# Designs tried in a protein design run: peptides against a protein of PDB entry 5B16. Part 9

Target 1, 136 residues: chain A of PDB entry 5B16
Amino acid sequence: TPSRINHNERLEFLGDAVVEFLTSVHLYYLFPSLEEGGLATYRTAIVQNQHLAMLAKKLELDRFMLYAHGPDLCRESDLRHAMANCFEALIGAVYLEGSLEEAKQLFGRLLFNDPDLREVWLNYPLHPLQLQEPNT
Target 2, 136 residues: chain A of PDB entry 5B16 as posed
Amino acid sequence: TPSRINHNERLEFLGDAVVEFLTSVHLYYLFPSLEEGGLATYRTAIVQNQHLAMLAKKLELDRFMLYAHGPDLCRESDLRHAMANCFQALIGAVYLEGSLEEAKQLFGRLLFNDPDLREVWLNYPLHPLQLQEPNT

## One batch from the design tools (peptide; made by RFdiffusion4, then SolubleMPNN)

Design b1_p9_6_s3 (from b1_p9_6, 4 letters changed)
Fold by OpenDDE base, seed 1:
Structure b1_p9_6_s3 (fold): chain B 136 residues (1-136), chain A 9 residues (1-9)
Amino acid sequence: as target 1 above (136 residues)
Amino acid sequence: SRLQAALDA
């Protein structure tokens, strides 16, 4: 049985792939006329550590991290990096023990505070033959 | 679109 740390690193590995995949798929379908460079730029912005750390804060993981690992997180940059990794591990765990759909729902709920934008992101057709949403 | 504007912000 691997240590908790090793297990979290494995979950982070999985979660990183899930976050990148979900982001890529949604951007691809939401912006059918956007060139690859634009898609890549948006993806980078969404999955970069700074942004994932912000999403983690919405789950109050900062309070958890400071409580459990405060002495090791003396620098803001260290906290941000740890928060991003923790978020990836969480998404990985949700995917592993739940489903890709559940990971999608959690991730999408955190991406946008605006409920209209959230619904567009979460419910946008992922098949090319389906109609686009009006509020895209 | 509103979503694109949000991502560009």
Scores: peptide ipSAE 0.234, ipTM 0.860, DockQ to the pose 0.796
Fold by OpenDDE base, seed 3:
Structure b1_p9_6_s3 (fold): chain B 136 residues (1-136), chain A 9 residues (1-9)
Amino acid sequence: as target 1 above (136 residues)
Amino acid sequence: SRLQAALDA
């Protein structure tokens, strides 16, 4: 329905910010000696449509997208873009209905298949202010 | 890929 589509776009808007924020924070602390340019490069790689689409595929969102929006996804680039948007909307929904912590956990689990890398990413010490409000 | 390499280092 038009209402659902509009809501999904709003969730995407929110999710985009959440993904950007979480990525930025973790990179910032994981690589304390890396210059801004390097941090930005890593962030771009993580949040670009191609990568987010890959994360979405891990959740089998591609099956959903083709079923629901197949006629509008004739190009691979269109599917990739739609998948990325859908992933952002999902993260937005998790943040909205749950918490930043839950969004962080979901995102982190999808970023790495290796549990050791997940551990490093998710549990690296953050700024004290962030530790005070982990579920904000 | 780059991130993974960096984390592995």
Scores: peptide ipSAE 0.282, ipTM 0.882, DockQ to the pose 0.243
Fold by OpenDDE base, seed 2:
Structure b1_p9_6_s3 (fold): chain B 136 residues (1-136), chain A 9 residues (1-9)
Amino acid sequence: as target 1 above (136 residues)
Amino acid sequence: SRLQAALDA
């Protein structure tokens, strides 16, 4: 319905900001000596549609999208864009109905398959009771 | 770091 579509777009709007914020914060603390240009480059790489679509695929949103909107997603680029938007809407919903922490956890879990890297990402900024691994 | 290497990949 039009109402549902509008709601999804609103969630996407919110989720886009949340994803960018979380990415920015984590990069800022993870790389304290990296210049702004480098930080921006990493952020762009993380939040670009192609990457978010990959994260969405981990949640099997591709199956959902093809089932619900298959006729409109004949092109790979269209599917990628829709997948990225859907992922943002999901993050927006998690933030809205849950918390920023929950959105952070979900996003971080998807960003890295390596558990060690995942934990490093999720723990920045470091909790006072946590120790940084020097070789990460 | 390993993390930076992963992001550079």
Scores: peptide ipSAE 0.267, ipTM 0.873, DockQ to the pose 0.804; fails the geometry check
Fold by OpenDDE base, seed 5:
Structure b1_p9_6_s3 (fold): chain B 136 residues (1-136), chain A 9 residues (1-9)
Amino acid sequence: as target 1 above (136 residues)
Amino acid sequence: SRLQAALDA
C-alpha cells in the first residue's frame, strides 16, 4: 500500500494531465484563428505554477500548507510550487472520484471570477444546441 | 474577445 505522499504524487501526476487537457481543449475551440504559438502561450500562462498557486489560494490551501509544512515552505517560491502541486492533486482527485465534467466545472469556476467569462469558458467546446457567445 | 482580453492581461 503506497504512503499518503506517494498517493498524493500519483494524484498530482493525473491532475497535471487533466488541467493540461482541459486548458488545451478550451483554448483550441475558443480561438480557432489563433496560431499555435499563441495557444501555447495562453496555455503556459494558465497552467504554470504561479497561476495554479493563485487558484489554490482561492481555496485557502496556503493556510493549510503553512500550518502543516511551514518550516519547509519559508521561501515564497517553495510555497508556490507546493500549492500548485496540491492544486493538481486536488483536480486529479476530483476527476478520479467524480468525473471530467466535475473537474472542468471546478477548474472553470476558479479561472474566472466574472460569471460571464466563466460561462463562455465552460461552454467550449459548444454543444450543438448551444448558441455561441459573442463575448469571446 | 472579452475573454481574450482577460487572458491577455
Scores: peptide ipSAE 0.287, ipTM 0.878, DockQ to the pose 0.782; fails the geometry check

Design b1_p9_6_s4 (from b1_p9_6, 3 letters changed)
Fold by OpenDDE base, seed 2:
Order: C-alpha cells, then sequence, then structure tokens
Structure b1_p9_6_s4 (fold): chain B 136 residues (1-136), chain A 9 residues (1-9)
C-alpha cells in the first residue's frame, strides 16, 4: 500500500498536467491570433507557483498547510511551493474522482474574482471532445 | 493582470 505522501505526490503529478492542459486549451481558444510565445507567457503566469499559491489561499490551504506542516515551512518561499503543490494535488483529485469538467469549473472559479471575466473564461466555446471525460 | 486586461478587450 502506497504511503499517503506518495499518493499526494501522484495526485500532484496528475494535477500539474490537468492545470497546464486546461490553461492551454482556454488560452488557445480565447486568443486565436496570439502567437505561441504569447500563449506560453500567459500560461506560465497562470501556472507558476506564486500564482497557484494565491489560488490556494482562496481555498484557505495556507491555514491547512501551516497546521499540518508548520515546522517544515519556515520560509515564505517554502510555503508558496508547498501550497502550489497542494493545489495541484487538489485539482488532480477533482479530475480523478470527478471529471475534467469539474476540474475546469473549480479552476475557473478561482482564477477570477470578477464574475464577468470568469464567465468569459469558463464559457468560451471549446471542442466538446476536449472536455469529454475519458472512458473508464 | 495582463490576462484580465486582454480578456476585457
Amino acid sequence: as target 1 above (136 residues)
Amino acid sequence: SELEAALRA
């Protein structure tokens, strides 16, 4: 039986891919005339640890991390990295236990506090097959 | 953010 730590790391691995995929897909469709370099720049900004940590704060993962791992998180950078990883693990879990659509919804809700921007991000036309849950 | 500005345009 794998340890809880290993399981969390596996979820993080999956979540990292999901976050990057969702980000890439949305950017691709939202900015059809933007060159690859620009798309990559936006993606980097969205998926970098500092940003993901901010999203994690919205879920109060900072309180969770400090409670569970306080002694290991003496530096802000360490906390940020841990929060980003935890956020990825959460997204991975949502995808795994739910669906890509559910992961998309959660991620989109956190990306924007402005409901108008959220609406644009979440509801921009995407290819249906890209959002289809993998056959199990 | 720059992204938000782009989305508003």
Scores: peptide ipSAE 0.498, ipTM 0.928, DockQ to the pose 0.239
Fold by OpenDDE base, seed 3:
Structure b1_p9_6_s4 (fold): chain B 136 residues (1-136), chain A 9 residues (1-9)
Amino acid sequence: as target 1 above (136 residues)
Amino acid sequence: SELEAALRA
């Protein structure tokens, strides 16, 4: 049986891909006339550690991280990086134990505090093939 | 954010 640390790192690995995928798909359809460079810029802004850490803070993961790993997080940048990783692991777990749809809903809800923006992000028509996922 | 501004445009 793998250690908890190893398992968490594996979940982070999976979550990183899920966050990247969901972000890419939504941006692709929301901005049909935007060039690749523009899409990439938005994606980078969404998935960068600073932003993911902010999303993690909405889930109070900062409290958890300081409690569990305080001695290793003496710098703001260290905490930010750790929180981003923890957020990815959470998304990975939601996808693994739940579904891509559940991961999408959670991620979208956290991305925007404004309900109108959430609606646009989550409910914009997407290609059916991109909504399919392998059986877990 | 830039994204929010773009979504509102």
Scores: peptide ipSAE 0.515, ipTM 0.932, DockQ to the pose 0.241
Fold by OpenDDE base, seed 5:
Structure b1_p9_6_s4 (fold): chain B 136 residues (1-136), chain A 9 residues (1-9)
Amino acid sequence: as target 1 above (136 residues)
Amino acid sequence: SELEAALRA
C-alpha cells in the first residue's frame, strides 16, 4: 500500500493532466480564430503555479499548509509550489472519485469570481464526446 | 486579467 505522500503525488499527476485538458478544451472553443501561440499563452497563464496557488488560496489551502507544513514552507515560492501541487491533487481526486464534469465545475467556479464570465467559460459549446462521463 | 478582457470582447 502506497504512503499518503505517494498517493498525493499520484493524484497530483492525474490532476495536472485534467487541469491541462480542461483549460485547453475551453480555450480552443472560446477562441476559434486565435493562433496556437495565443492559446498557449493563455493556457500557461492559467496552469502555472502562481495562478493555481491563487485558486488554492480561494479554498483556504494556505491556512492548512502553514499549519501542517509551516517549517518547510517559510519561503513564498515554496508555499506557492506546494499549494499548486495540492490544488492539482484535489482536482485529480475530484475527477477520480467523481467525474470530469465535477472537476470542470469546480475548476470553472474558481477561475472566475464574475458570474457572467463563469457562465461563458462553463457553458460554451463543447464536442458531445467531451460531455460524456469518463471510465474510471 | 487579459483572459477576462478577451472573454468580454
Scores: peptide ipSAE 0.497, ipTM 0.929, DockQ to the pose 0.239
Fold by OpenDDE base, seed 1:
Order: sequence, then structure tokens, then C-alpha cells
Structure b1_p9_6_s4 (fold): chain B 136 residues (1-136), chain A 9 residues (1-9)
Amino acid sequence: as target 1 above (136 residues)
Amino acid sequence: SELEAALRA
């Protein structure tokens, strides 16, 4: 059985992919005339550590991180990086234990405080193909 | 953000 740290890293790995996927898919459909470079720019802005840390802060992960790992987070940049990783792990866990849809909903709710923008993001048509966790 | 601006356009 892997340590909690190893497990979190694995969840982060999964969550990173989920966040990347959801972001990419939504941007792709929301901006059908935007060139790849523009799509990539938006994606980078969404998934970069600074932004993910902001999303994590909405979940009060900053308080959690300081409580659990305060001594290791003496710099703002360290906290931001840790929060971003923790956020990815959280999304990974939501996907793993729940579904891609649940991950999508959580991510979308956090992305936008404006309900109108949130609705646009969450309810825009997506490709029917979705990730499935294989049964092994 | 730029994204939000684009979504509002």
C-alpha cells in the first residue's frame, strides 16, 4: 500500500489529466473559431498553478495546507504550488470516486463566480465521448 | 480575465 504522499501524487497525476481534459474540451467548443494558439493560451491561464491555487482557496485549502504543512510552506510560491497540486489531487479524487461529470461540475462552479458565465461554461455542448474508468 | 471577457463578447 502506497503512502499517503504517494497516493496524493497519483491522484494529482490523474487530476492533472482531468483538469486538462475538461479545460480543453470546453474551450474547444466554446470558441469554435479560435485558433490553436488562442485555445492553448486560455488553457494555460486556467491550469497554471497560480490560477488553480485561486480555485483551491475558494475551497479553503489554504487553511488546510497551512494547518497540515505550515512548516513546509514558508513562501507564498510554495503555498501556491502546494495548493495547485492539492487541487489537482482533489479533482482526481472526485473523478475516481465519483464521475467525470461530478468533476466537471465542481471545476466549473469554481471557475466562475458569475452565474451567467458559469452556466455558459457548464452547459455548453460537449463531445459525447467521455472518460471511463476501466474495470480490471 | 481575458477568458471572461471573451465569454462575454
Scores: peptide ipSAE 0.520, ipTM 0.932, DockQ to the pose 0.238

Design b1_p9_7_s1 (from b1_p9_7, 5 letters changed)
Fold by OpenDDE base, seed 3:
Structure b1_p9_7_s1 (fold): chain B 136 residues (1-136), chain A 9 residues (1-9)
Amino acid sequence: as target 1 above (136 residues)
Amino acid sequence: LEKLLEYLK
């Protein structure tokens, strides 16, 4: 039986892919005329550790991390990396136990505080196959 | 990104 740490790392691995996938898909359809370089730049900005850590903070994971792992997180950079990893693991778990749609909803809710912007992100038209298979 | 999405509204 794998250790709990190993499970978390596996979830992080999965979550990293899910976050990048969701980001890529939404950017692709939101900006149909934007060249690849621009899409890649925006994706990087969204999925970089600094940003994911910010999203994790909205879930109050910072308090959890400092309480549980404080001695190992003396530097802001260390905390940022750990927070980003934890966020990825969470998204991975949501995808694994729930669905891609649920992961999308959670991610989108955290990306934007403005409800109008959130709605644009979450409800912008996607490919028909994606709409037909939201759980995969 | 928020600014970009705002433009798309």
Scores: peptide ipSAE 0.075, ipTM 0.790, DockQ to the pose 0.251
Fold by OpenDDE base, seed 1:
Structure b1_p9_7_s1 (fold): chain B 136 residues (1-136), chain A 9 residues (1-9)
Amino acid sequence: as target 1 above (136 residues)
Amino acid sequence: LEKLLEYLK
């Protein structure tokens, strides 16, 4: 049986893929005329550690992180990296225990504070085949 | 991300 730490790293691995996938899909459909370079630029901005750490802070994950590993996170870069990893693990867990739709909803709610932008992101039309597999 | 937000608005 793997340790809790190993399990968390596995969740992080899964979550990294889920975050990138959701980001890619939504960008692809939201911007049908945007070239690959532009799509990649937006994706990078969304999924980079600095941004994911900000999303993690909205969930107050930093409180738990500092409680458990405060001495190891005295550097801002270390905290940012750990927060980003923790966020990925969280998304991975939501996908694993729930569904891709639930991961999508959580991620979208955190991405945008503006409810109008959030609605556009979450409800923009996707391909019918994608809508048929919300749990995978 | 800021550019993305500007485009969406």
Scores: peptide ipSAE 0.059, ipTM 0.769, DockQ to the pose 0.235
Fold by OpenDDE base, seed 5:
Structure b1_p9_7_s1 (fold): chain B 136 residues (1-136), chain A 9 residues (1-9)
Amino acid sequence: as target 1 above (136 residues)
Amino acid sequence: LEKLLEYLK
């Protein structure tokens, strides 16, 4: 599509899946005895709009959003939602132009400021096929 | 998420 808005929405769609997938995989390995309900709770906490918006703020995306869409983002909840979507689009773009591994590394770096916690999160084994871009 | 952090420590 030639529309810039459509491109961002498409990237968001892709990025949402990537964030969801990476989060799910890492939680699965980190908590081998945790039941599905518990895993889902952790996943929700990580991928919810409020949290993704905080990650987006670490990249200072809020400055760009307010510049372009200030009048539409006057409410905190509106800004949070837009920031989360923007973060997803960014991850989608990283995956699309780079790789799932690059998206994983970026996401992990933003999730934890503590390098020790970051390494624990990132060093859990992932299946090699999961790191490969699927054939479309 | 806080519980997750505690686990990872």
Scores: peptide ipSAE 0.103, ipTM 0.813, DockQ to the pose 0.231
Fold by OpenDDE base, seed 4:
Structure b1_p9_7_s1 (fold): chain B 136 residues (1-136), chain A 9 residues (1-9)
Amino acid sequence: as target 1 above (136 residues)
Amino acid sequence: LEKLLEYLK
């Protein structure tokens, strides 16, 4: 496997964790009385490949993928999977080179088109230790 | 996800 591919897969690995973590934290605080099963259901809906691919489309990653890898993406499902992976890698890179806060902001901006819903999602308080001890 | 949006409103 080419070095660049390995690097992208590593970023994808990191981004997958970041997306899942951010989703989990925000759901946990947004729904303090919701049982674990409900939280898990919402998390799955948010982080599944089909949804992440839709978020990726907002960044025009579909056009990018078709341009860069068109011959390898003959099926819609293949494109969706590739876009989801690329989105994860992007979030991973933002976290790695920026901060968890920057990843959170980007992810939140893409999650909701409605500004009111976006603000509710993004402005929920996180754990106090995260403010004192940045993750990056 | 639709349910989530309803709860956030």
Scores: peptide ipSAE 0.085, ipTM 0.801, DockQ to the pose 0.231

Design b1_p9_7_s2 (from b1_p9_7, 6 letters changed)
Fold by OpenDDE base, seed 1:
Structure b1_p9_7_s2 (fold): chain B 136 residues (1-136), chain A 9 residues (1-9)
Amino acid sequence: as target 1 above (136 residues)
Amino acid sequence: RERLLEYLR
């Protein structure tokens, strides 16, 4: 049986791809007139460790991290990276055990506190072919 | 959409 650490790293690997994918898809369809450079810039802003760490904080994952790894997280940068990784692992787990739709919903709810922005992000029509993609 | 773009900036 793989260790919990190994499992978490595998989930992080998966979650990183899911976060990147969801972000890319939503930006692509929400902003059809935005050039590649703009799309890439906004994607980077959304998926960078600093931002994902903030999303993780909304879930109070910092309390868990400090409890489990406090001595190794004395630096803010270390905590930020750990929080971002933990968030990716969480999204990976949601995708793995649930679906891409569930991961999308969770991610969107955390991205925006403003209900109007959240609604636009989550409810924007996607290409019909995307509805045919496997959930897991 | 415009508000969303502004938020992401």
Scores: peptide ipSAE 0.230, ipTM 0.879, DockQ to the pose 0.858
Fold by OpenDDE base, seed 2:
Parts: C-alpha cells; structure tokens; sequence
Structure b1_p9_7_s2 (fold): chain B 136 residues (1-136), chain A 9 residues (1-9)
C-alpha cells in the first residue's frame, strides 16, 4: 500500500484537476461572452495558491498543519503552498469518496461568503452530463 | 452576474 504521504499527494493531484475543471466549467457557462483570455484570468485568480490557501483557512486546515508540521512551515509562502495543496487534496478526497457534485458544492460554498453570489455560482445551469452524474 | 464578475476581479 502507498504511504500516507503518497496518498495525500495523489489526492492533491486529483483535486488540482477537479478544482480547475469546476472553475473552468462555471466560468464558461456563467460568462458566455467572455473571451478565452478573460476566462483564463479569472480561473487563475480562483485557483492560485494564495486564494486556495484562503479557502483552506475557512476550513481551519491551518490548525492541523501547524500542529503536525509547524517547524516546516515557518515561511508564509511555504504555509500558503501547503494550505493550497491540502485544500486540493481535500477536494480530491471529496470527489473520490463522494461525487463531482459534492466537490462542486463544497468548493462553491467556500468561494463566496455572500449568499447571493454563492447561489448564482452553485445553481447556474451547467452541462447536462454533469446533471446526470452518477453517485460514487 | 455583474456582481460576480466584480467580485472575481
């Protein structure tokens, strides 16, 4: 069996793809008149380490990491990167053990504190194939 | 949508 560390890195790998995919899909459908460059810019803003670290902080993932790896995370940039990776791993785990819909719900709930913006993001019609996604 | 774009900027 893979080591615990290896497992977390694999989840991170999966989660990175899920976060980028969900972001891309939502931006694509929400902004049909926005050019590729604009879509890419907004995607980058959403999925950059600094932003994902902020989302991770909402889940208090920093408490877990500082407890287990505090000495290794003395630099703010290191902590930010680790937080982003941990967030990706979490999304990967939610997708793996749950569904893309569950990952979408979690990600969307964290993206926006404003309930109106959250509602628009989460409930805007997506591709029909995503609506028909089987449960994991 | 406009508010969302503004938020994402």
Amino acid sequence: as target 1 above (136 residues)
Amino acid sequence: RERLLEYLR
Scores: peptide ipSAE 0.212, ipTM 0.871, DockQ to the pose 0.855
Fold by OpenDDE base, seed 4:
Structure b1_p9_7_s2 (fold): chain B 136 residues (1-136), chain A 9 residues (1-9)
Amino acid sequence: as target 1 above (136 residues)
Amino acid sequence: RERLLEYLR
């Protein structure tokens, strides 16, 4: 059995891919006329550590991180990176133990506080294969 | 969708 740290890093690895995938898919379908450069720019903005850390804060992971790892997180930048990593690990865990749909729902709920934007993001039709295989 | 783009900028 891997150490807790190793397991968390593995979950982070998985979560990073899930976050990037979900972001890519939604941007691709929501903006069919947007060029690759625009898609890439928006994806970067969504998945960058600073933004993921903000999402993590909505889950109060800042309080959790300070409680669990306070001595190692003296700098704001260190906390931000740790929060982003922890957020990815969480998404990875949700995907692993639940489904891609559950990961999508959680991620989408955190992305937008505006209910109209959230609805558009979450309820936009996905590719048929994704609808048929929600757990992959 | 336009609002979404604005949000992401």
Scores: peptide ipSAE 0.230, ipTM 0.878, DockQ to the pose 0.847
Fold by OpenDDE base, seed 5:
Structure b1_p9_7_s2 (fold): chain B 136 residues (1-136), chain A 9 residues (1-9)
Amino acid sequence: as target 1 above (136 residues)
Amino acid sequence: RERLLEYLR
């Protein structure tokens, strides 16, 4: 329905900002010796549609998308873009209904299959702005 | 940290 589509797009808008923020904060603190160009390169790699679509696939969102939009998503590029948007909307919803911490945890769990890398990513000191966000 | 950097490259 039009209402559902609009809601999803709004969540995507919010989720895009959350993913960008979390990625930026973690990279900034994890790699203090990297110049802005290096930080930007890694951020781009993490948040680009191709990568977010891969994260979405870990949640098997592609199965849901194909059932709902099969004919419209016959091209690989179209499916990838839709999957990335759906992932952003999911993160937006988790932030909105839960907290920034919950969004951080979900995102970090999906970013790394290696438990050692995941632990390093998730357990770095929080940015002061993250501490200002409500828990609910 | 070094392994993480390598992973992200």
Scores: peptide ipSAE 0.217, ipTM 0.875, DockQ to the pose 0.817; fails the geometry check

Design b1_p9_7_s3 (from b1_p9_7, 5 letters changed)
Fold by OpenDDE base, seed 1:
Structure b1_p9_7_s3 (fold): chain B 136 residues (1-136), chain A 9 residues (1-9)
Amino acid sequence: as target 1 above (136 residues)
Amino acid sequence: LEKLLEYLQ
């Protein structure tokens, strides 16, 4: 049986892919005329550690992080990296235990504080085949 | 991300 730390790293691995996938899919449909370079730029902005750390802070994950590893996180860059990893692990866990749809909903709720913007992001039309596989 | 927000506004 793997340690809790190893399991968390595995969840992070999964969550990284889920975050990138969800971001890519939504950007692809939101910007139907945008070239690959532009799509990649938006994706980078959304999934980079600095931004994911901000999303993690909305969930107050920093409180738990500092409690357990405060001495190791005295540097802002270290805290940011750890927070981003923790966020990925969380999304990975939601996907694993729940569904891609649940991960999508959580991610979207955190991306936008404005309910109107959130609705546009979450409810923008996707391809029918994508809608048929919300749990995978 | 700011440009994304502008588009969604």
Scores: peptide ipSAE 0.074, ipTM 0.786, DockQ to the pose 0.238
Fold by OpenDDE base, seed 5:
Structure b1_p9_7_s3 (fold): chain B 136 residues (1-136), chain A 9 residues (1-9)
Amino acid sequence: as target 1 above (136 residues)
Amino acid sequence: LEKLLEYLQ
């Protein structure tokens, strides 16, 4: 349905910005002595399609996508791209209907399987405005 | 990402 596709594209647009913002903020505080080039390298690695697709796979979006769009996603690269976009749309929806904090928590939980690494990422000092975000 | 993990560990 054109309307559904359009909605997903809008959510993807929003989610792309949210993912990049959260990544940038956490990297900035986590690596205070790292120059811009290094920060950019880490950010690219985290937000690129192949990585976001791996995060999407943790949510089992690959199985869903194959059931709904199997013939159109016969190539691995096509599936990867679609899953990355779907992941962005999901984050966008969580931010839109929930909060930035909820998006942060979801994203952080998916980034690291190791609880210790996850805690370091999620609990590193953030800007006061982000700390003031409402929680549900 | 490997370098990130190395730093965090």
Scores: peptide ipSAE 0.063, ipTM 0.777, DockQ to the pose 0.236
Fold by OpenDDE base, seed 3:
Structure b1_p9_7_s3 (fold): chain B 136 residues (1-136), chain A 9 residues (1-9)
Amino acid sequence: as target 1 above (136 residues)
Amino acid sequence: LEKLLEYLQ
């Protein structure tokens, strides 16, 4: 049986892809006239470790990380990387055990504190196939 | 990200 650490790394691997996918899809449809360079810029801003760590902080993962792994996280950069990885693993787990829709909802809730912006992000029209297969 | 927020508003 794989170690718990290896399992978490696998979830992180999956979550990284899910976060990037969800971000890409939403940006693509939200900004139909924006060129690829602009889309890529926005995606980078959303999925970069600094931002994901901020989202993780909303889940109070910072307290958890400092309590459980404090000695290894003496620098802010180390904490940021660990937080981002943990966030990815969480999203990966939500996708794996739940659905893409559930991952989308969680991610969107964390992305925007403003309810109006959140609703725009979460409810912007997507491709019909995406709406029909929310679990994949 | 701030620019993104501006576009979404």
Scores: peptide ipSAE 0.081, ipTM 0.794, DockQ to the pose 0.236
Fold by OpenDDE base, seed 4:
Structure b1_p9_7_s3 (fold): chain B 136 residues (1-136), chain A 9 residues (1-9)
Amino acid sequence: as target 1 above (136 residues)
Amino acid sequence: LEKLLEYLQ
């Protein structure tokens, strides 16, 4: 496997964790009385490949993928999977080279088109230790 | 996600 592909897969690995973490934290605070099963259901819906691919489309990654890898993406499901992976890698890169806050902001901006819903999602308080001890 | 949106409104 080419070095660049390995790097992308590593970023994808990191991004997958970041997306899941951010989703989990925000759901936890947004729904303080919701049982674990409900939280898990919402998380699954947000982080599943089909949804992440839709978020990726907002960044025009669909056109990018078709341009760069069109011959390998003859099926819609293949494109969706590739876009989800690319989105994860992007979030991973933003976290790695920027911060968790920057990843959170990007992810939140894409999650909701409605500004009011976006602000509700983004402005829920994080754990105090995260503010004092940034992850990056 | 539909339920999530309803709860956030």
Scores: peptide ipSAE 0.076, ipTM 0.791, DockQ to the pose 0.232

